Peptides against a protein of PDB entry 7AE7. Designs and how they scored, part 23

Target 1, 321 residues: chain A of PDB entry 7AE7
Amino acid sequence: KVYKDLREFLEVLEQEGQLIRVKEEVNPEPDIAAAGRAAANLGKNQPAVFFEKIKGYKYSVVTNVHGSWQNHALMLGLDKNTSTKDQFYELNRRWDKFPVPPNVVKREAAPCKENVIDKDINLFEILPLYRINEQDGGFYISKASVVTADPEYPDDFNKLNVGTYRIQVKDRDRVGIQALAMHDIAVQLEKAEAENKPLPIAITIGNNPLVTFMASTPVGYNQNEYEFVGALQDGVPMDIVKSDLYDHLYVPAGSEVVLEGHIIPRVRTVEGPFGEFPGSYSGARLQCEVKIDRITHRTNPIFENLYLGIPWTEIDYLMAL

## One batch from the design tools (peptide; made by RFdiffusion4, then SolubleMPNN)

Design b1_p10_4_s3 (from b1_p10_4 with E1S S9G)
Fold by OpenDDE base, seed 4:
Structure b1_p10_4_s3 (fold): chain B 321 residues (1-321), chain A 10 residues (1-10)
Amino acid sequence: as target 1 above (321 residues)
Amino acid sequence: SLDELLEKGK
């Protein structure tokens, strides 16, 4: 089975008993984190947790989407009880199908384009933001697939990067992003900053689970994550759509929310602390700042965010393969 | 419910 978007995957998770739906109104803090911890403690079959109603917000949150081997098997379109060995085998077999180029769909065919916000941007109106960890210095978007390109080679699709980075919300239309030197985004940013130019960026939230998986999986600088997604879909291309602001950036057609903007050149602001691992807080650091210039989103967008509770965490499953 | 989830996850 291949998934077009997060919603199709969540439907399968629910059908397979791998999603808990919380229908009652919850408090963003501490209920989301508490529920994530509880789900992680349910044993080996850690389900996703979907919160339909969040106090003070309009839209829903889902966490722990990749939080188990069962969810991982389902992501690959396998039986939920597929052994880890067989999952690895299948992953490796499909990996060899790279590259599988994506389909570029028309704007009108892309669910992520259903709604547009191009003025009076307020992230809090679109995303039910909360502190993931008690000691976090702010609200984080921790499971976004961030799309950037090489500013020297903007039309080279092989250099289009889809990565996962720590993103702290700074203001209604501003986020901090942790672009470490080891990340492809840092190379691209360095090139932009050398010329004192903004780096175009699209921060995509709530994707096809294989997009999220590939965004967390290191690949070569000249390898496109979308072409791996197609490989992992056993040769079925994924659907992408051109961003609204940039001709050279493509986003998953089915993204729940797309934040389009730019990294402000040569600006650094305080980011953190963030609890990356239990008991380990990265200190406050100066990080890059993104201005959000445009939002596109599906109607009733689902905010997919990472659960970073007790090991084994969702991140461990994303990185274990 | 949230409470049921929290109770199961203790």
Scores: peptide ipSAE 0.463, ipTM 0.941, DockQ to the pose 0.035
Fold by OpenDDE base, seed 3:
Structure b1_p10_4_s3 (fold): chain B 321 residues (1-321), chain A 10 residues (1-10)
Amino acid sequence: as target 1 above (321 residues)
Amino acid sequence: SLDELLEKGK
């Protein structure tokens, strides 16, 4: 089975008994994190947790989507009881199908374009933000697929990068992003900053689960993550759409939320701390700042965010390959 | 319910 978006995957998780739906209103803190920990402690069959109602917010949250080997099997369109060995075998078999080019769909056919916010941007109105860890220095978007391009080669689709980065909300229309030197985004940013130019960026939230998986999987600088998604879909192309602000950036057509903007050149602001591992906080550091200029989103968007806890957690499953 | 989940996850 192939999934067009997060919603199709969540439906399958629920059908397979791998999603818990919380229908009652919850407090963002501590209930979301507590429920994630509880789900992780249910044994080997760790379900996703979907929160329909969050106090003080309009929209829903889902966590622990990639939080088990069963969920990983379902992501690959396999039986949930497929052995880890067979999952790895199938993943490797499909990997050899690279490249599978994506389908570019029209704007009117892309669910991520259903709603537009281009003025008075407030991230808190669109995302039910919460502290993932009690000691976090702010609210984090921890499971976004971030789209950037090489500013020297904007028309080279092979250099389009889709990556996962630590993102802290800094203001209503600003986020901090951790772009480490080892990441492809850092190479692209360096080129933009050398000319004192903004780097165009699209931060996509709530994606096809294979997009999220590939965004967390390192690939070559001249390899496009979307072409690997098609490979992992056993040769079925994924659907992408042109961003609203930039002709050279393409986002998943089914994204729940797309934050379009730019990395401000040569600006660094304090970001952190964040609990990347239980009991270990990366200290506060000067990081890049993104100005959000436009938001597109599906009607009633779902905020997908990581659950972080004692291994094995969702991040361990995403990095296990 | 949330409470049931929290109790099972102890």
Scores: peptide ipSAE 0.442, ipTM 0.937, DockQ to the pose 0.034
Fold by OpenDDE base, seed 2:
Structure b1_p10_4_s3 (fold): chain B 321 residues (1-321), chain A 10 residues (1-10)
Amino acid sequence: as target 1 above (321 residues)
Amino acid sequence: SLDELLEKGK
């Protein structure tokens, strides 16, 4: 099984008993985080949790999508009871199929383009934002696939980077992003900042689970994560679409939400603290700031966010393969 | 339900 988007994967998770659907209205705090922690404590078969209704918000949240070995097996299109060993074997077998170039679809064919917001941008109207941990310094987007390019080689598709980064919401149209020196985005940002230029960015939320997986998996600077997604789909290309603002940035065609904007050059603002692991806070830091200039989104977008609770956390599973 | 989930996850 290959998934075009998050929705197809969530359907399979639900069919396989790996998704809990909460239909009643919940409070964004503390209910989302509490439910995520509860799901993590259900034993080895940790389900995703889908919240249909969130008080004060219009749209839904899903968490713990990658929160178990069963979910990882299903992500690979395997039987949910496939052993970790066999998952690893299959992942490695498929990895050797790299590169599998993505299909570039037309704008009209991309679900992420169903709706556009280009004025009066307010992230709180599109994303049901909540504090993941009680002591978090704000609301985090913790499971986005962030797309950037090399500003010196913007047309080099091999240098297109799709990564996962810690993102704090700073304002209605501003986010802080943790671009560490070890990340490919930091190399690209350094080049832009050397010239005092903005770095174009697309922050994509709610993707094909293999996109999220690959965004969390370090690859070479000259390797495109989308070409690995195709490999992990056993040779089936994924679908991408050109961003609205930038000809050189491509986003997953099926993304629930795409935040297009730019990293403001040579600006650093306070970000954090954030509880990356239970009882472990990284503290507050000066981090980069992104201005959001345009949003595209699917109708009734699902906000996929990371579960950060009791180990094994969702991040542990994302890092384990 | 949320309550059932929270109870099971204690």
Scores: peptide ipSAE 0.445, ipTM 0.937, DockQ to the pose 0.035
Fold by OpenDDE base, seed 1:
Structure b1_p10_4_s3 (fold): chain B 321 residues (1-321), chain A 10 residues (1-10)
Amino acid sequence: as target 1 above (321 residues)
Amino acid sequence: SLDELLEKGK
């Protein structure tokens, strides 16, 4: 089975007993984190947790989407009871199908374009933001697939990068992003900053689970993550759409939320702390700042965010394959 | 429910 978006995957998770739906109104803190921890403690079959109603917010949250081997099997369109070994073999078999170029769909066909916000941007109106860990220095977007390109080669699709980075909400229309030197985004940013130019960026939230997986998987600078998604879909292309602000950036057609903007050149602001692992906080650091200039989103967008509880966490599963 | 989940996760 191939998934067009997060919603199709969540439907399968629910059908397979791998999703708990919380229908009652919850407090962003501490209920989301508490429920995530509780779900992680249910044993080997750690379900995703979907919160339909968040107090003070309009939209829903889902967490722990990649939080089990069963969920990984289902992500690959396999039986949920497929062994880790067989999942690995299947992953490797499909990996060899690279590249599988994506389909570029028209704007009108892309669910991520259903709604547009181009003025008075307020991230808090679109995302039910909460502290993932009690000691976090702010609200984090921890499971976004961030799209950037090489500013010297904007038309080279092979240099289009889709990566996962730590993102702290800094203001209504600003986020901090951790672009480490080993990341492809850092190479691209360096080129932009050398000319004192903004780096175009699209931060995509709530994607096809294989997009999220590939965004968390290091690939070569001249390899496109979307072409690996197609490979992992056993040769079925994924659907992408051109961003609204930039002709050279493509986002998953089915993204729940797309934050389009730019990294402000030569600006660094305080970001952190963030609890990357239980009891382990990365200190506050100076990080890049993104100005959000436009938001597109699906109607009733789902905020997918990472669960960071007791091991094994989602990040452990995302890195294990 | 949230409470049921929290109780199961203890």
Scores: peptide ipSAE 0.406, ipTM 0.928, DockQ to the pose 0.034

Design b1_p10_4_s4 (from b1_p10_4 with E1S S9A)
Fold by OpenDDE base, seed 1:
Structure b1_p10_4_s4 (fold): chain B 321 residues (1-321), chain A 10 residues (1-10)
Amino acid sequence: as target 1 above (321 residues)
Amino acid sequence: SLDELLEKAK
């Protein structure tokens, strides 16, 4: 089984008993975090939790999508009871199929382009934002696949980077992003900042689960994560589409939300704290600032966000393979 | 429901 988008995966999770649907209206705080913790406490078969209605918001949230070995098996299109060992062997077998180039689809064929917001941008209108941890210094987007390119080689598709970074909402149209020196985005940003130029960026939310997986998996600077997604799909290409603002940035065609904008050169603002692990908060730091210039989204977009509860967390599963 | 989920986790 190959998934075109998050929705197809959520359907399979639900069919396999690996998704809890909360249909009643919930408070963004504390109910989302409480429900996530509750789901994590249900044992080894930790389900995703889908919140249909959130007080004060228009759209839905899903958490804990990658939060179990069963979910990982299903992500790979395997039986949910596939052993961790067999999952590992299958992952490695498929990894050797790299590269599998993606299909570039037309704008009209990309679900992420169903709706456009290019004026009066307000992230709070499109994302049901909440504090993931009680002591967080703000609202975080913790499970985005962030697309950037090498500004010196914008047409080199192999240098297109899709990564996962800590993102704090700073304003209606601004986010802070943690670009660590060890990340490919930091290399690309350094090049842009050397010229005092903005770095084009697309922050994609709610993707094909293998995109999210690969965005969290370090690869070489000259390796494209989308080509690994195709490999992990056992040779089936994934679908990507050109961003609206930038000819050189491609986003997953099925993304729930795409935030297009730029990293402001040579600007650093306070970001944090964030509870990356229970009882462990990373301190406030000066981080990069992104201006959001355009949003595209699916109708009734699903905000996929990370569950950070009692181990094993989604991060643990994403890094375990 | 949320309450049912919270109760099952107790």
Scores: peptide ipSAE 0.284, ipTM 0.886, DockQ to the pose 0.034
Fold by OpenDDE base, seed 4:
Structure b1_p10_4_s4 (fold): chain B 321 residues (1-321), chain A 10 residues (1-10)
Amino acid sequence: as target 1 above (321 residues)
Amino acid sequence: SLDELLEKAK
């Protein structure tokens, strides 16, 4: 099975008993994190948790989507009881199908384009933001697939980067992003900043689970993550759509929310602390700042966010393969 | 429910 978007995957998770739906209104803190911890403690099954109603917010949150081997098997379109060994085998077999170029769909065919916000941007109106860890210095978007390109080679699709980075919400239309030197985004940012130019960026939230998986998987600078997604879909191309602001940036057609904007050149602001690992907080650091210029989103967008409570966490499963 | 989830995890 191939998934067009997060929603199709969540439907399968629910059908397979790998999704807990919380229908009552919850408090963003501490209930989301508490429920994530609870789900992680349910043993080997470790289901996703979907929160339909969040106090003070309009939309839903889902967490722990990649939080188990069963969920990982389902992500690959396999039986939920597929052994880890067989999952690895299948992953490796499909990996060899790279590259599988994506389909570029028309704007009108892309669910992520259903709604547009191009003025009075307020992230808090679109995303039910909360502190993931008790000691976090702010609200984080921790499971976004961030799309950037090489500013020197904007039309080179092979240099289009889809990565996962720590993103702290700074204001209604501002986020901090951790672009470490080892990340492809840092190379691209360096080139932009050398010319004192903004780096175009699309922060995509709530994707096809294989997009999220590939965004967290290191690949070569000249390898496109979308072409791996097609490979991991056993040769079925994924659907992408051109961003609204930038002709050279493509986003998953089915993204729940797309934050389009730019990294402000040569600006650094305080980011953190963030509890990346249990008991380990990265200190506050100066990080890049993104201006959000446009939002596109599906109707009733689902905010997919990472659960980072106690090991084994989603990140462990995302990095284990 | 959230409470049920929390209780199952204890």
Scores: peptide ipSAE 0.345, ipTM 0.910, DockQ to the pose 0.034
Fold by OpenDDE base, seed 3:
Structure b1_p10_4_s4 (fold): chain B 321 residues (1-321), chain A 10 residues (1-10)
Amino acid sequence: as target 1 above (321 residues)
Amino acid sequence: SLDELLEKAK
């Protein structure tokens, strides 16, 4: 089975008993984190948790989507009881199908384009933001697939990067992003900043689960993550669409929310702390700042965010294979 | 419910 978007995957998780739906109104803090911890403690079959109603917000949250081996098997379109060994074997078999080029769909065919916000941008109106850890220095978007390109080779699709980075909300239309030197985004940013130019960026939230998986998986600088998604879909291309602001950036057609903007050149602001591991906070550091210039989103967008807790957590499953 | 989930996880 292949999933077009997060919603199709969540439907399968629910059908397979791997999603808990909380229908009552919850407090963003501490209820979301508490429920995530509870789900992680239900044994080896940790379900996703979907919150339909969040106090003070319009839209829903889902967490722990990749939080178990069962969810990982379902992501690959396998039986939920497929062994880790067989999952690994199938992953490797499909990996060899790279590259599988994506389908570029028209704007009108892309669900992520259903709604547009191009003025008076307020991230808090679109995303039910909360502190993941009690001691976090702010609200984090921890499971976004971030799209950037090489500014010297904007038309080279093989250099298009889709990666996962720590993102802190700074203002209604500003986010901090951790672009470490080892990341492909840092190479691209260095080229832009050398010319004192902004780096175009699209921060995509709530994707096809294989997009999220590949965004968290290191690949070569000249390898496109979307072409691996097609490989992991056993040769079925994924659907992408051009961003609204940039002809050279492509986003998943089914994204719940797309934040389009630019990294401000040669600007660094304080970011953190964030609890990356239980009991371990990364110190506050100067990080890049993104201006959000445009938002596109599906009607009633789902905010997918990472659950962090005692291992094994969702991040461990995303990095294990 | 959230309470039921929290109780089952104890």
Scores: peptide ipSAE 0.322, ipTM 0.902, DockQ to the pose 0.033
Fold by OpenDDE base, seed 2:
Structure b1_p10_4_s4 (fold): chain B 321 residues (1-321), chain A 10 residues (1-10)
Amino acid sequence: as target 1 above (321 residues)
Amino acid sequence: SLDELLEKAK
């Protein structure tokens, strides 16, 4: 099985008994985080948790999508009971198919383009934001696939980077992003800041689970994560679409939400703290700031966010393969 | 339900 988007994967998770659907209205805090922790405590077969209704918000949240070996097996289109060994074997077998170039679809064919917000941007209207951990300094978008390009080589598709970064919501149209020196985004940002230019960025939320997986998997600077997604789909290309603001940035066609904007050059603002692991908070630091200039989204967008809590956390599974 | 989920996790 190959998935076009998050929704197709969630359907399979539900069919396989790997998704809990919460139909009643919940409080964003503490219920989402509490339910995630509860799901992690259900044993070895941790399900995703889908919240249909969130008090004060219009749209849904899903957490713990990658939160088990069963979910990882299903992500690979395998039987949910496939052993970790066999998952690893299959992953490696498919990895050798790299590169599998993506299909570029037309704007009108991309579900992520169903709705546009280009004025009076308010992230709180489109994302049901909540504190993941009690001591978090704010609301985090912790499972986004962030798209940037090399500003010196913007047309080099091999240098297009899709990565996962810690993102704190700072204002209605501003987010802080942790671009560590070890990340490809930091190299690209350094080039932009050297010229005092903004770095174009697309923050994509709610993707094909293999996109999210690859965005969390380090690859070479001259390797495109989308071409690995196609490899991990056993040679089936994924669908991407050109961003609205930038000709050189491509986003997953099926993204639930796409935040298009720019990293403001040479600006750093306080970000954090954030509980990356249970009982472990990274302190507040000066981090980059993104201005959101345009949002595109699917109708009734699903906010996919990372489950963080007791081990094994969702991040542990994302990093284990 | 949320309550059922929370109860199962106790």
Scores: peptide ipSAE 0.308, ipTM 0.899, DockQ to the pose 0.034

Design b1_p10_5_s1 (from b1_p10_5, 5 letters changed)
Fold by OpenDDE base, seed 3:
Structure b1_p10_5_s1 (fold): chain B 321 residues (1-321), chain A 10 residues (1-10)
Amino acid sequence: as target 1 above (321 residues)
Amino acid sequence: SVIDELLKKL
């Protein structure tokens, strides 16, 4: 089984008994994080939790999508009871199919293009934002697949980077991003900042589960994560589409929300704290700032976000293979 | 609470 988007995966999780649907209105705090903790306490068979209604917001939230070995097996299109050993064997077998180039679809064929916001941008109108941890310094987007390119080689598709980075919401149209020196985005940003130029960026939310998996998996600077997604789909190409603002940036065609903008050159602002692990907060640091210039989104977009409450968390499963 | 109802569905 191959999934075009998050919605097809959530349908399979629900059919397999690996998704709990909450139809009652919840408070964004503390109910989302508390329900994630409750789901994590079920042991090894942790379901995703889908919140249909959040007080003060228009749209839904889903958490714990990658939060179990059963969800991970289903992501690979395997039986949910496939052993961790057999999942690892199948992942390695498929990895050797790299590269599998993606299909570039037309704008009119991409679900992420159903709606456009190009003025009066307000992230709080499109994303049901909440504190993941009680002591977080703000609202985080913790499960985005962030698309950037090499500004010296914008047409080199092999240098297109799709990575997962810590993103704090700073204002209605601003986010802080943690671009560490060891990340491919930091290499690309250094080149842009040397010329005092903005770095084009697309922050994609609610993706095909293998896009989220590959965005959390380190690959070579000259290797494209979308070509690994095709490999992990057992040789079936994934669908991508051009961003609206940039001809050289490609986003997953099925993304729930795409935040298009730029990293502001040579600007650093306070970001954090964030609870990356239970009982450990990374301190406040000076981090990069992104201006959001355009949003595209599916009708009734689903905000996918990480649950970080108790080990084993989604991040432990995303990093364990 | 919504959490108690969630825990009953789990």
Scores: peptide ipSAE 0.018, ipTM 0.620, DockQ to the pose 0.031
Fold by OpenDDE base, seed 4:
Structure b1_p10_5_s1 (fold): chain B 321 residues (1-321), chain A 10 residues (1-10)
Amino acid sequence: as target 1 above (321 residues)
Amino acid sequence: SVIDELLKKL
């Protein structure tokens, strides 16, 4: 099975008994993180946790989407009981199908374009933001697939980067992003900042699970993550759509939320602390700042966020394959 | 939490 979006995957997780639906209103803190910990404690078969109602917010949260080997099997469109060995075999077999170019769909065919916010942007109206860890210095978007391009080669689709980065919410329309020198985004940002230009960015939230997987998987600078998604879909192209602000940025057609904007050149602001691993807080650092200029989103957008609790965390599964 | 009780019932 191939998934067009997060919703199709969540439906399968629910059908397979791999999703817990919380229908009662929850407090964003500490209840979301507490439920993620409780789900992680259910043993080897960690379900996704879907929160339908969050106090003070309009929309839903889902966590632990990639939080088990069963969820990984289902992500690959395999039987949930597929052995880890057979999952690795199938992953490797499909990897050899690279490249599988994506389909560019029309704007009217892209669910991520159902709603537009181009003024009075307030991230808190769209995303049920919460502290993931008790000692976090703010609200984090930890499972976004961030799209950037090489500013010298904006039309080179092979240099289009889709990566996962730590994103702290800074204001209603601003986020901090951790662009480390080892990440492709840092190379692209360096080029933009050399000319004192903004780096165009699209922060995509709530994607096809293979997009999120590939955004967390290191690939070569001249390799496009969407072409790997098509490979991992066993040769079925994924659907992408042009961003609204930038002709050279493409986003998953099915994204729940797309934050379009720019990295402000040569600006650094305090980001953190954040609990990346149990007992390790990364100290506060000066990080890049993104201005959000436009939001597109599905009706009733689902905020997919990473659970970072006691090991095994969702990130351990994303990096283990 | 209410959630911990819910998760124990599942």
Scores: peptide ipSAE 0.018, ipTM 0.621, DockQ to the pose 0.031
Fold by OpenDDE base, seed 5:
Structure b1_p10_5_s1 (fold): chain B 321 residues (1-321), chain A 10 residues (1-10)
Amino acid sequence: as target 1 above (321 residues)
Amino acid sequence: SVIDELLKKL
């Protein structure tokens, strides 16, 4: 089984008994985090949790999408009871199919383009933002696949980077991003900042689960994560679409929300703290700032966010293979 | 509570 988007995956999770739907209105705090902890207490078969109604918000939240070995097996299109060993062997077998180039679809064929916001941008109108951990210094977008390119080689598709980074909401149209020196985005940002230029960015939320997996998997600077997604789809290309603002940035065609903007050159602002692991907060630091200039989104967009709290977290499953 | 309802669905 191959998934075009998050929605097709959530449907399979629900059919397989690996998704719980909460239809009652919840408070963003503390109910989302509390429900996530309750789901984590189920042990090895942790389901995704889908919150249909968030008080004060228009749209839904899903969490713990990658939060079990069953969910991970289903992501690979395997039986949910496939052993971790057999999942590993299948992943390795598919990895050898790299590269599998993506299909570039037309704008009108991309679900992420159903709606556009190009003025009066307010992230709180599109994303049901909440504190993931009680002591977080703000609202985090923790499961985005962030697209950037090499500013010296913008047309080199092999240098197109799709990564997962810690993103704090700073204002209605601004986010802080943690671009560490070990990340490919930091190399690209350094090049842009050397010329005092903005770095184009697309922050994509609610993707095909293999996009999220590959964005969390380190690859070479000259390797495109989308070409690995096609490999992990057993040779079926994924669908991408050109960004609205930038000719050289491509986003997953099925993304629930796409935040298009730029990293502001040579600006650093306080970001954090964030509870990345149970009982450990990464301190507040000066981090990059992104201006959001355009949003595209699916109708009734689903905010996919990371479950954090008690082990095993989604990070543990995303990094376990 | 939402938690109790979640736990009943789990």
Scores: peptide ipSAE 0.018, ipTM 0.644, DockQ to the pose 0.031
Fold by OpenDDE base, seed 2:
Structure b1_p10_5_s1 (fold): chain B 321 residues (1-321), chain A 10 residues (1-10)
Amino acid sequence: as target 1 above (321 residues)
Amino acid sequence: SVIDELLKKL
């Protein structure tokens, strides 16, 4: 089975008993993180947790989408009881199908384009933001697939990067981003900052689970993560759409929310602390700042965010492959 | 609590 978007995957997780739906109104803090910890305590078959109603917000949150080997098997369109060994065998078999180029769909066919916000941008109106860890220095978007291009070769599709980065919300229309020197985004940012130019960016939230998986998987600088998604779909292309602000940036057609903007050149602001691992906080550091200039989103967008709290967190499953 | 109801559904 292949999934077009997060919603098709969540439907399968629910059918397979790998998703808990919370219909009662919750407080964003501490209830989201506490319910995630409670779900993780149920053993090895950790379900996703979907919160339909969050106090003070209009939209829903889902956590722990990749939080088990069962969810990982289902992501690959396998039986949920497929062994870890057989999942690895199937991943390796499918990896050899690279490259599988994506389909570029029309704007009118892309669910991520259903709604537009181009003025009075307020991230808190679109995303039910909460502190993941009690000691976090702010609200984090921890499971975004971030799209950037090489500013010297903007039309080279092989240099289009889709990566996962730590993102702190700084203001209504601003986020901090951790661009580490080992990531392809840092190479692209260095080129833009050398010329004192903004780096175009699209921060995508609530994707096809294989997009999120590939955005968390290191690939070569001249390899496109979308072409690996098609390989991991056993040769079925994924659907992408052109961004609204930039002709050279493409986003997943099914994204729940797309934040389009730019990294401000040569600006660094305080970001953190953040609990990256249970009991380990990365200290406050000077990081890059993104201005959000446009939002596109699906009707009733789902905020997918990372679950953190117990050893063998969702990040451990995303990095274990 | 929402947690107790979640734990009862599991």
Scores: peptide ipSAE 0.017, ipTM 0.616, DockQ to the pose 0.030

